# Peptides against a protein of PDB entry 7QUU, part 4

Target 1, 43 residues: chain A of PDB entry 7QUU
Amino acid sequence: DAVEPSVEKEYKKIISFRDTVFEGKHQQFLVPNNVRLKFLRDR

## One batch from the design tools (peptide; aimed at target 1 V7 K13 F39)

Design b2_p28_7_s4 (made by RFdiffusion4, then SolubleMPNN; from b2_p28_7, 10 letters changed)
Fold by OpenDDE base, seed 1:
Structure b2_p28_7_s4 (fold): chain B 43 residues (1-43), chain A 28 residues (1-28)
Amino acid sequence: as target 1 above (43 residues)
Amino acid sequence: DEEEKLKELAEKVKKGKELKEELLKELE
């Protein structure tokens, strides 16, 4: 009885974690212009 | 009783495999 709901619960946690990480990686944020210019100079 | 338990176990194993395959596909 308990094995099936346990597997589903773990699966849902992994997917939720993946989605959270993905959203964090693709989050739009404002990069200050001075930081962008510094990156271009230091490269 | 034993046949019913074996059938229930087989269904749980099948569902576990399906969830595993779905997880692998979504992690690709």
Scores: peptide ipSAE 0.045, ipTM 0.427, DockQ to the pose 0.028
OpenDDE base, seeds 2, 3, 4, 5: peptide ipSAE 0.044, 0.041, 0.043, 0.043; ipTM 0.424, 0.420, 0.445, 0.424

Design b2_p28_8_s2 (made by RFdiffusion4, then SolubleMPNN; its pose is not in this set)
Fold by OpenDDE base, seed 5:
Structure b2_p28_8_s2 (fold): chain B 43 residues (1-43), chain A 28 residues (1-28)
Amino acid sequence: as target 1 above (43 residues)
Amino acid sequence: DEEKKKLEEEEEKKVEEKLEELKKELEE
């Protein structure tokens, strides 16, 4: 089925957030707490 | 710190559930 463009956009946001948080936990880069809290609130 | 950690674990779980749902919709 054609995935709705809304669902695909939400999926991409969720993946980007997960990867950012994961990379931050593994010290690949520092994720600022304000950026993390923004992504959690914008969901 | 412990309450913040619990809230983070709950939000991570909701993220995983939404990811599994969206992955199923992408496989249909």
Scores: peptide ipSAE 0.089, ipTM 0.501, DockQ to the pose 0.067
OpenDDE base, seeds 1, 2, 3, 4: peptide ipSAE 0.019, 0.063, 0.021, 0.020; ipTM 0.348, 0.498, 0.347, 0.340; seed 2 fails the geometry check

## One batch from the design tools (peptide; aimed at target 1 F39)

Design b2_p29_2 (made by RFdiffusion4)
Pose (drawn by RFdiffusion4):
Structure b2_p29_2 (pose): chain A 43 residues (1-43), chain P 29 residues (1-29)
Amino acid sequence: as target 1 above (43 residues)
Amino acid sequence: EEEEEEEEEIEEKVEEKLEEEKEEIEELL
């Protein structure tokens, strides 16, 4: 499963969701310091 | 029919990955 047909569909949905959280204004999730670094460093 | 079943399986995998990412965020919070 190294690069499926799922990749671009997964990217659009996840990139937008992650990008909102990268602003930290996510309606469902307010992200502090540790979460910021977790997202950025891992991915 | 086979192409439709493959497309549905791909959509289910994308939904599971979104749920897993939401659970990981909840655990971090």

Design b2_p29_2_s2 (made by RFdiffusion4, then SolubleMPNN; from b2_p29_2, 13 letters changed)
Fold by OpenDDE base, seed 1:
Structure b2_p29_2_s2 (fold): chain B 43 residues (1-43), chain A 29 residues (1-29)
Amino acid sequence: as target 1 above (43 residues)
Amino acid sequence: MEEEEKKKKEEEKVYKKIEELEKELEELL
């Protein structure tokens, strides 16, 4: 099933925020193994 | 000590914000 455009947009914001803070120019923190979209793995 | 505690508090705010956004996304699914 295609993910609704609203859900896809919100997912992209979460990922962009995480990547900016943890892996991007700000590299303030390591990406914690527990901060993962668990509910997206079961679909 | 004080700088490490400041870093840890800022890390905790970032994790709480990710958890909030993950919850908002779960409510949309």
Scores: peptide ipSAE 0.067, ipTM 0.479, DockQ to the pose 0.033
OpenDDE base, seeds 2, 3, 4, 5: peptide ipSAE 0.056, 0.062, 0.061, 0.055; ipTM 0.451, 0.470, 0.463, 0.456; seed 4 fails the geometry check

Design b2_p29_2_s3 (made by RFdiffusion4, then SolubleMPNN; from b2_p29_2, 11 letters changed)
Fold by OpenDDE base, seed 2:
Structure b2_p29_2_s3 (fold): chain B 43 residues (1-43), chain A 29 residues (1-29)
Amino acid sequence: as target 1 above (43 residues)
Amino acid sequence: SEEEKLREEEEKKVEKKIEELKKELEELL
């Protein structure tokens, strides 16, 4: 059956929500190597 | 770590809710 354009839009929102929630939690901040090396020297 | 375990538990709750919403959308077809 052809999915109604309304239902397709809702499904796309759910997928976008999933991806945003998981990406936000797993966003590895690329700490520049110079900042990491400074932090290790200050210990 | 305990923080990692808490994160995985919260992600599992979100994934369950997403699967519920997918089923509700499938019932509207």
Scores: peptide ipSAE 0.058, ipTM 0.538, DockQ to the pose 0.029
OpenDDE base, seeds 1, 3, 4, 5: peptide ipSAE 0.055, 0.051, 0.054, 0.055; ipTM 0.538, 0.520, 0.527, 0.535

Design b2_p29_2_s4 (made by RFdiffusion4, then SolubleMPNN; from b2_p29_2, 15 letters changed)
Fold by OpenDDE base, seed 2:
Structure b2_p29_2_s4 (fold): chain B 43 residues (1-43), chain A 29 residues (1-29)
Amino acid sequence: as target 1 above (43 residues)
Amino acid sequence: MEKLKKELEEEEKVYKKLKELEEELKKLL
């Protein structure tokens, strides 16, 4: 069954929102634990 | 320190939920 073009558009909006809001935040979680622990200690 | 650790843990929980919702949406598409 072809997914309605409406549902695909809504999905693409949710993914674009996720990427825009969380891409910059997700890079902070990909930081090695030693660098993360240093950053947490400097605060 | 404790506030920033909690904020990061909450953000990790939100990110995991959004990734789960993405995989569920991909299965429905």
Scores: peptide ipSAE 0.030, ipTM 0.384, DockQ to the pose 0.033
OpenDDE base, seeds 1, 3, 4, 5: peptide ipSAE 0.028, 0.029, 0.030, 0.029; ipTM 0.378, 0.400, 0.390, 0.427; seeds 4, 5 fail the geometry check

Design b2_p29_3_s2 (made by RFdiffusion4, then SolubleMPNN; its pose is not in this set)
Fold by OpenDDE base, seed 5:
Structure b2_p29_3_s2 (fold): chain B 43 residues (1-43), chain A 29 residues (1-29)
Amino acid sequence: as target 1 above (43 residues)
Amino acid sequence: SKADEKLEKEKKELEELLKEEEEKKKKEE
């Protein structure tokens, strides 16, 4: 099935967040926990 | 859809990782 453009966009955001926060591209302390939690709830 | 299921799985994985980090910080306080 063709992936809906909205679903694909949100998936790409989650992957980018994972890579940034947990794969060592940035120090985790640079992303406040409240911002992380908001990302997970709003995405 | 399969795409929606993948998206929700990634969200849950990130939520678990955040929870583990918060638990580590609470043990250091």
Scores: peptide ipSAE 0.036, ipTM 0.444, DockQ to the pose 0.086
OpenDDE base, seeds 1, 2, 3, 4: peptide ipSAE 0.029, 0.027, 0.029, 0.029; ipTM 0.399, 0.395, 0.399, 0.421

Design b2_p29_3_s4 (made by RFdiffusion4, then SolubleMPNN; its pose is not in this set)
Fold by OpenDDE base, seed 3:
Structure b2_p29_3_s4 (fold): chain B 43 residues (1-43), chain A 29 residues (1-29)
Amino acid sequence: as target 1 above (43 residues)
Amino acid sequence: SKADKKLEEEKKKLEELLEEEKRKKREEE
């Protein structure tokens, strides 16, 4: 099991959230509400 | 745009949910 770097896991969550919101793709990762809110503030 | 309005509504809903979670946590302490 390749332990994905903590940073890479966070980027995958942000990308999955972006794709769900902007492109209507299925969410591949569970993104916590605090991470979703941070993404929406930093945009 | 219509997309920007949906993102602002989602942001507002997430802020309200996080405030409710903080309230429930203080009522359990």
Scores: peptide ipSAE 0.041, ipTM 0.486, DockQ to the pose 0.053
OpenDDE base, seeds 1, 2, 4, 5: peptide ipSAE 0.038, 0.030, 0.040, 0.040; ipTM 0.438, 0.406, 0.492, 0.483

Design b2_p29_4 (made by RFdiffusion4)
Pose (drawn by RFdiffusion4):
Structure b2_p29_4 (pose): chain A 43 residues (1-43), chain P 29 residues (1-29)
Amino acid sequence: as target 1 above (43 residues)
Amino acid sequence: TAKEAKETIIKILSEESGLSEEEIEEIID
């Protein structure tokens, strides 16, 4: 499963979701310091 | 992979918010 057909579809939904959280204005999720670093360092 | 990236996001949000993985998957989808 190293690069499926799913990849771009997964990217568009995830990237937009993540990018909103990268601003930390996510309606469902307000993200503090530790979460900021977790997102950025891992991925 | 993209799948692993989604799973990492779900894990981080679950640990922070206390929400279930299924609830977080529905928000992401």

Design b2_p29_6_s2 (made by RFdiffusion4, then SolubleMPNN; its pose is not in this set)
Fold by OpenDDE base, seed 1:
Structure b2_p29_6_s2 (fold): chain B 43 residues (1-43), chain A 29 residues (1-29)
Amino acid sequence: as target 1 above (43 residues)
Amino acid sequence: LPLLSKEEQEKKLNEFLEYLKELKKKLEE
């Protein structure tokens, strides 16, 4: 079965966040609330 | 709280991304 659209959307956000943080620069960061996976709490 | 090095933070983030790939695979089955 296909992955849930909500899960795929959240996964893409995390990858995008990683790329933004680590593309040519390294810095300590806190994961923004809008990038956190919600389905891990609901399942 | 202990501060992680930039390298350690990147390592942990990549490990988390691999975990997400495994979860995605399970959800697609």
Scores: peptide ipSAE 0.088, ipTM 0.535, DockQ to the pose 0.111
OpenDDE base, seeds 2, 3, 4, 5: peptide ipSAE 0.080, 0.086, 0.081, 0.040; ipTM 0.523, 0.536, 0.530, 0.448

Design b2_p29_6_s3 (made by RFdiffusion4, then SolubleMPNN; its pose is not in this set)
Fold by OpenDDE base, seed 3:
Structure b2_p29_6_s3 (fold): chain B 43 residues (1-43), chain A 29 residues (1-29)
Amino acid sequence: as target 1 above (43 residues)
Amino acid sequence: MPLLSKEEQEKKLEEFLKYLKELKEKLEK
C-alpha cells in the first residue's frame, strides 16, 4: 500500500533522526532542522 | 533550544514508531 506523501516525509525524517542519534554515538545531539520532526521542534 | 536528552529522544522515537504501526494497521483493514 502506497503511504501518503505526508506520512512518508515524516517517516524519512524519523529514520534520518534515528540514524544520526542512535547509529552515531548515543549522545545528546542537535537535530538539524531538515530532519527535525514537528514534536521535536518545540524543545 | 535545549538539547533533548537521550531518554527523551528514545521516548519520542518509540512513540512515533508506535503511531506508524497503528496507522499501518488501520490502513491495512
Scores: peptide ipSAE 0.071, ipTM 0.499, DockQ to the pose 0.091
OpenDDE base, seeds 1, 2, 4, 5: peptide ipSAE 0.063, 0.071, 0.052, 0.057; ipTM 0.496, 0.502, 0.496, 0.469

## One batch from the design tools (peptide; aimed at target 1 E4 V7)

Design b2_p30_3 (made by RFdiffusion4)
Pose (drawn by RFdiffusion4):
Structure b2_p30_3 (pose): chain A 43 residues (1-43), chain P 30 residues (1-30)
Amino acid sequence: as target 1 above (43 residues)
Amino acid sequence: EEAEEELEELKEELELAKENIEWLEENYKL
């Protein structure tokens, strides 16, 4: 499953979700320091 | 070959992003 047909579809939904969290203004999720680093360092 | 490698790296990044989103939903959902 290294690069499926799913990839771009996964990217569009995830990347937009994640980018909102990157701003930390996510309606469902308010993200602090540790979460900031987790998202940025891992991915 | 270079494009395949780039797509493999992008897939690995998306897998990590999915894991991080699941972890965020478990720990920080309002």

Design b2_p30_3_s1 (made by RFdiffusion4, then SolubleMPNN; from b2_p30_3, 17 letters changed)
Fold by OpenDDE base, seed 2:
Structure b2_p30_3_s1 (fold): chain B 43 residues (1-43), chain A 30 residues (1-30)
Amino acid sequence: as target 1 above (43 residues)
Amino acid sequence: KEEEEKLKKLAEKLKKMKELREELEKTLKK
């Protein structure tokens, strides 16, 4: 199915964002704006 | 039916992850 791989890729990006935010808070550094998820807002 | 159920589960995961993203982005603005 062509839809499943796209959906799973988007899910993995959100998980990576979560982990980056968590690590950034733990290490006391600011999460860069380029790591912020702008995709899926209009979906 | 199995493929449809997999897609439904993925859609539910994406919905929850969209909500999580919004909460994380709010947390980054605080």
Scores: peptide ipSAE 0.097, ipTM 0.579, DockQ to the pose 0.155
OpenDDE base, seeds 1, 3, 4, 5: peptide ipSAE 0.030, 0.069, 0.075, 0.031; ipTM 0.450, 0.542, 0.541, 0.432

Design b2_p30_3_s2 (made by RFdiffusion4, then SolubleMPNN; from b2_p30_3, 17 letters changed)
Fold by OpenDDE base, seed 4:
Structure b2_p30_3_s2 (fold): chain B 43 residues (1-43), chain A 30 residues (1-30)
Amino acid sequence: as target 1 above (43 residues)
Amino acid sequence: KKEEEELKELAEKLKKAKKLREELLKTVKK
């Protein structure tokens, strides 16, 4: 069964958003070592 | 009733949309 082109476009956008968020979650935040050490000292 | 026919049509569209979502999710996992 053919899905309406509008519905297909919406799902493609949702998947693209999901993948972007997932990729961003695995990006190492380049936290400068001095900032990281500050968070460790404040514990 | 006309409303029941509209609800049936909406349910069919929703079923097709769910199938497409599942296919697209499978394609991304491959």
Scores: peptide ipSAE 0.053, ipTM 0.445, DockQ to the pose 0.035
OpenDDE base, seeds 1, 2, 3, 5: peptide ipSAE 0.039, 0.038, 0.034, 0.038; ipTM 0.403, 0.396, 0.386, 0.394

Design b2_p30_3_s3 (made by RFdiffusion4, then SolubleMPNN; from b2_p30_3, 19 letters changed)
Fold by OpenDDE base, seed 2:
Structure b2_p30_3_s3 (fold): chain B 43 residues (1-43), chain A 30 residues (1-30)
Amino acid sequence: as target 1 above (43 residues)
Amino acid sequence: EEEEKKLKELAKKLKKLKELRKELEKTLRK
């Protein structure tokens, strides 16, 4: 199903964002706003 | 019927991923 690869891509982006947030908190730096998950907003 | 079940499961997974996104964004803003 063509929908499963889309869900997996979205999941990978969420995991990458999680890791970036964790690194940003650990290193005490600000995570850039462009890394924020804007694509999963409920519209 | 099997395709409808798969679509319903994917919709539940997407809902859970959106909830996780919201919690991560809250954690980032704190």
Scores: peptide ipSAE 0.054, ipTM 0.511, DockQ to the pose 0.145
OpenDDE base, seeds 1, 3, 4, 5: peptide ipSAE 0.045, 0.035, 0.043, 0.046; ipTM 0.518, 0.495, 0.518, 0.511

Design b2_p30_4_s3 (made by RFdiffusion4, then SolubleMPNN; its pose is not in this set)
Fold by OpenDDE base, seed 4:
Structure b2_p30_4_s3 (fold): chain B 43 residues (1-43), chain A 30 residues (1-30)
Amino acid sequence: as target 1 above (43 residues)
Amino acid sequence: EKEEIEELLKGKHPKRKINKEELLKILEEL
């Protein structure tokens, strides 16, 4: 199935916040509960 | 795995905070 634009948007948002936390620009980011966090290794 | 993430990102699920220390731990464990 094609990835819904809303899902892709939320994914990109989480990845962007991950980067800001990794860089030390933010202290924390939010993820849904029960999500497998392996995707946090994606570019 | 992608499909499970897609389903979880479509809905209103409770969210948790991840700090840098937890992020680094996750990346080390993966």
Scores: peptide ipSAE 0.542, ipTM 0.852, DockQ to the pose 0.025
OpenDDE base, seeds 1, 2, 3, 5: peptide ipSAE 0.474, 0.509, 0.532, 0.503; ipTM 0.815, 0.836, 0.847, 0.833

Design b2_p30_4_s4 (made by RFdiffusion4, then SolubleMPNN; its pose is not in this set)
Fold by OpenDDE base, seed 3:
Structure b2_p30_4_s4 (fold): chain B 43 residues (1-43), chain A 30 residues (1-30)
Amino acid sequence: as target 1 above (43 residues)
Amino acid sequence: KKEELEKLLKGIHPKKKIDQEELKKILEEY
């Protein structure tokens, strides 16, 4: 099923955030809250 | 709170609507 390119771009941002915060690439406390919320505002 | 956010983010699929207000509320608690 083709996902619209806009929706796919937003999904990739969320997945990247998830992976950064929860999959151990960065410690959760090292991610500034402003960065955590930025991807939601840029939607 | 971490587990709740993780569960929410794991449930996200490109075809699903995301409750951005719920996500925002959870993120504001971090």
Scores: peptide ipSAE 0.026, ipTM 0.424, DockQ to the pose 0.034
OpenDDE base, seeds 1, 2, 4, 5: peptide ipSAE 0.022, 0.024, 0.024, 0.021; ipTM 0.426, 0.426, 0.436, 0.421

Design b2_p30_5 (made by RFdiffusion4)
Pose (drawn by RFdiffusion4):
Structure b2_p30_5 (pose): chain A 43 residues (1-43), chain P 30 residues (1-30)
Amino acid sequence: as target 1 above (43 residues)
Amino acid sequence: IEEKLKELKEKFEKGEITEEEFLEKREEIL
């Protein structure tokens, strides 16, 4: 499963979701310091 | 085959090819 047909579909949905959380204005999720680094360092 | 698949993956990560093209080319290489 190294690169499936799913990749771009996964990206569009996940990227947009992540990018809102990268701003930290996510309606469902307010992100502090530790979470900021977790997102950026891992991915 | 391994070198071709690596080069294909690098092109896909650079956005030089589409997902469909990557899948077709991977099948051809294999």

Design b2_p30_5_s3 (made by RFdiffusion4, then SolubleMPNN; from b2_p30_5, 12 letters changed)
Fold by OpenDDE base, seed 1:
Structure b2_p30_5_s3 (fold): chain B 43 residues (1-43), chain A 30 residues (1-30)
Amino acid sequence: as target 1 above (43 residues)
Amino acid sequence: KEEKLKELLKKYLEGKISLEEFLKKKKEIL
């Protein structure tokens, strides 16, 4: 089945959160390493 | 399709797959 637009919107939020918190990148923003989740810094 | 996307997203959050691989597989599922 097709994913509902509401569900896809929540996926986009999670992806944006992941990009910021896990990868330190959100659109044009570079997030410093100290702002990333500590448990992912060693990867 | 939703359950496949949830599993794919879980793998992405866990860092088992790159952003590139996530986007590729997402497009293949949709």
Scores: peptide ipSAE 0.157, ipTM 0.656, DockQ to the pose 0.095
OpenDDE base, seeds 2, 3, 4, 5: peptide ipSAE 0.142, 0.138, 0.156, 0.138; ipTM 0.644, 0.649, 0.646, 0.654

Design b2_p30_7 (made by RFdiffusion4)
Pose (drawn by RFdiffusion4):
Structure b2_p30_7 (pose): chain A 43 residues (1-43), chain P 30 residues (1-30)
Amino acid sequence: as target 1 above (43 residues)
Amino acid sequence: DELFELKEEIEELEEEIEELEEEIEELEEE
């Protein structure tokens, strides 16, 4: 499963979701310091 | 999905390289 057909579909949905959290204005999730680093350093 | 297509192409090219290497080895042994 290294690069499936799923990749771009997964990317569009996840990248948008993640990018909103990267602004931290996510309606469902307000992200502080530790969470900021977790998202940026891992991925 | 361009990424998946590129992966398939890479796998095919690797298979072709392996086959050609086997052929070279056989020819060297002969």

Design b2_p30_7_s1 (made by RFdiffusion4, then SolubleMPNN; from b2_p30_7, 20 letters changed)
Fold by OpenDDE base, seed 4:
Structure b2_p30_7_s1 (fold): chain B 43 residues (1-43), chain A 30 residues (1-30)
Amino acid sequence: as target 1 above (43 residues)
Amino acid sequence: NKAYEEAKKEEEEKKRREEEERERRRKEEE
């Protein structure tokens, strides 16, 4: 049974949405090293 | 400030390792 091309398009949208939401959550608020060094210098 | 000098050395070392890894990848793609 060939998966209908409509269902494959919906799965691709769900995957892209999942990946976008997970990429946004896996942006650990990486304090840039220059900001960390500035904080340590000013202490 | 000892903590600043240590963190600066760690960042310079990390930057050097990242540059060496980029150079290695460029040389593997040639």
Scores: peptide ipSAE 0.162, ipTM 0.639, DockQ to the pose 0.013
OpenDDE base, seeds 1, 2, 3, 5: peptide ipSAE 0.159, 0.159, 0.125, 0.147; ipTM 0.640, 0.635, 0.614, 0.631

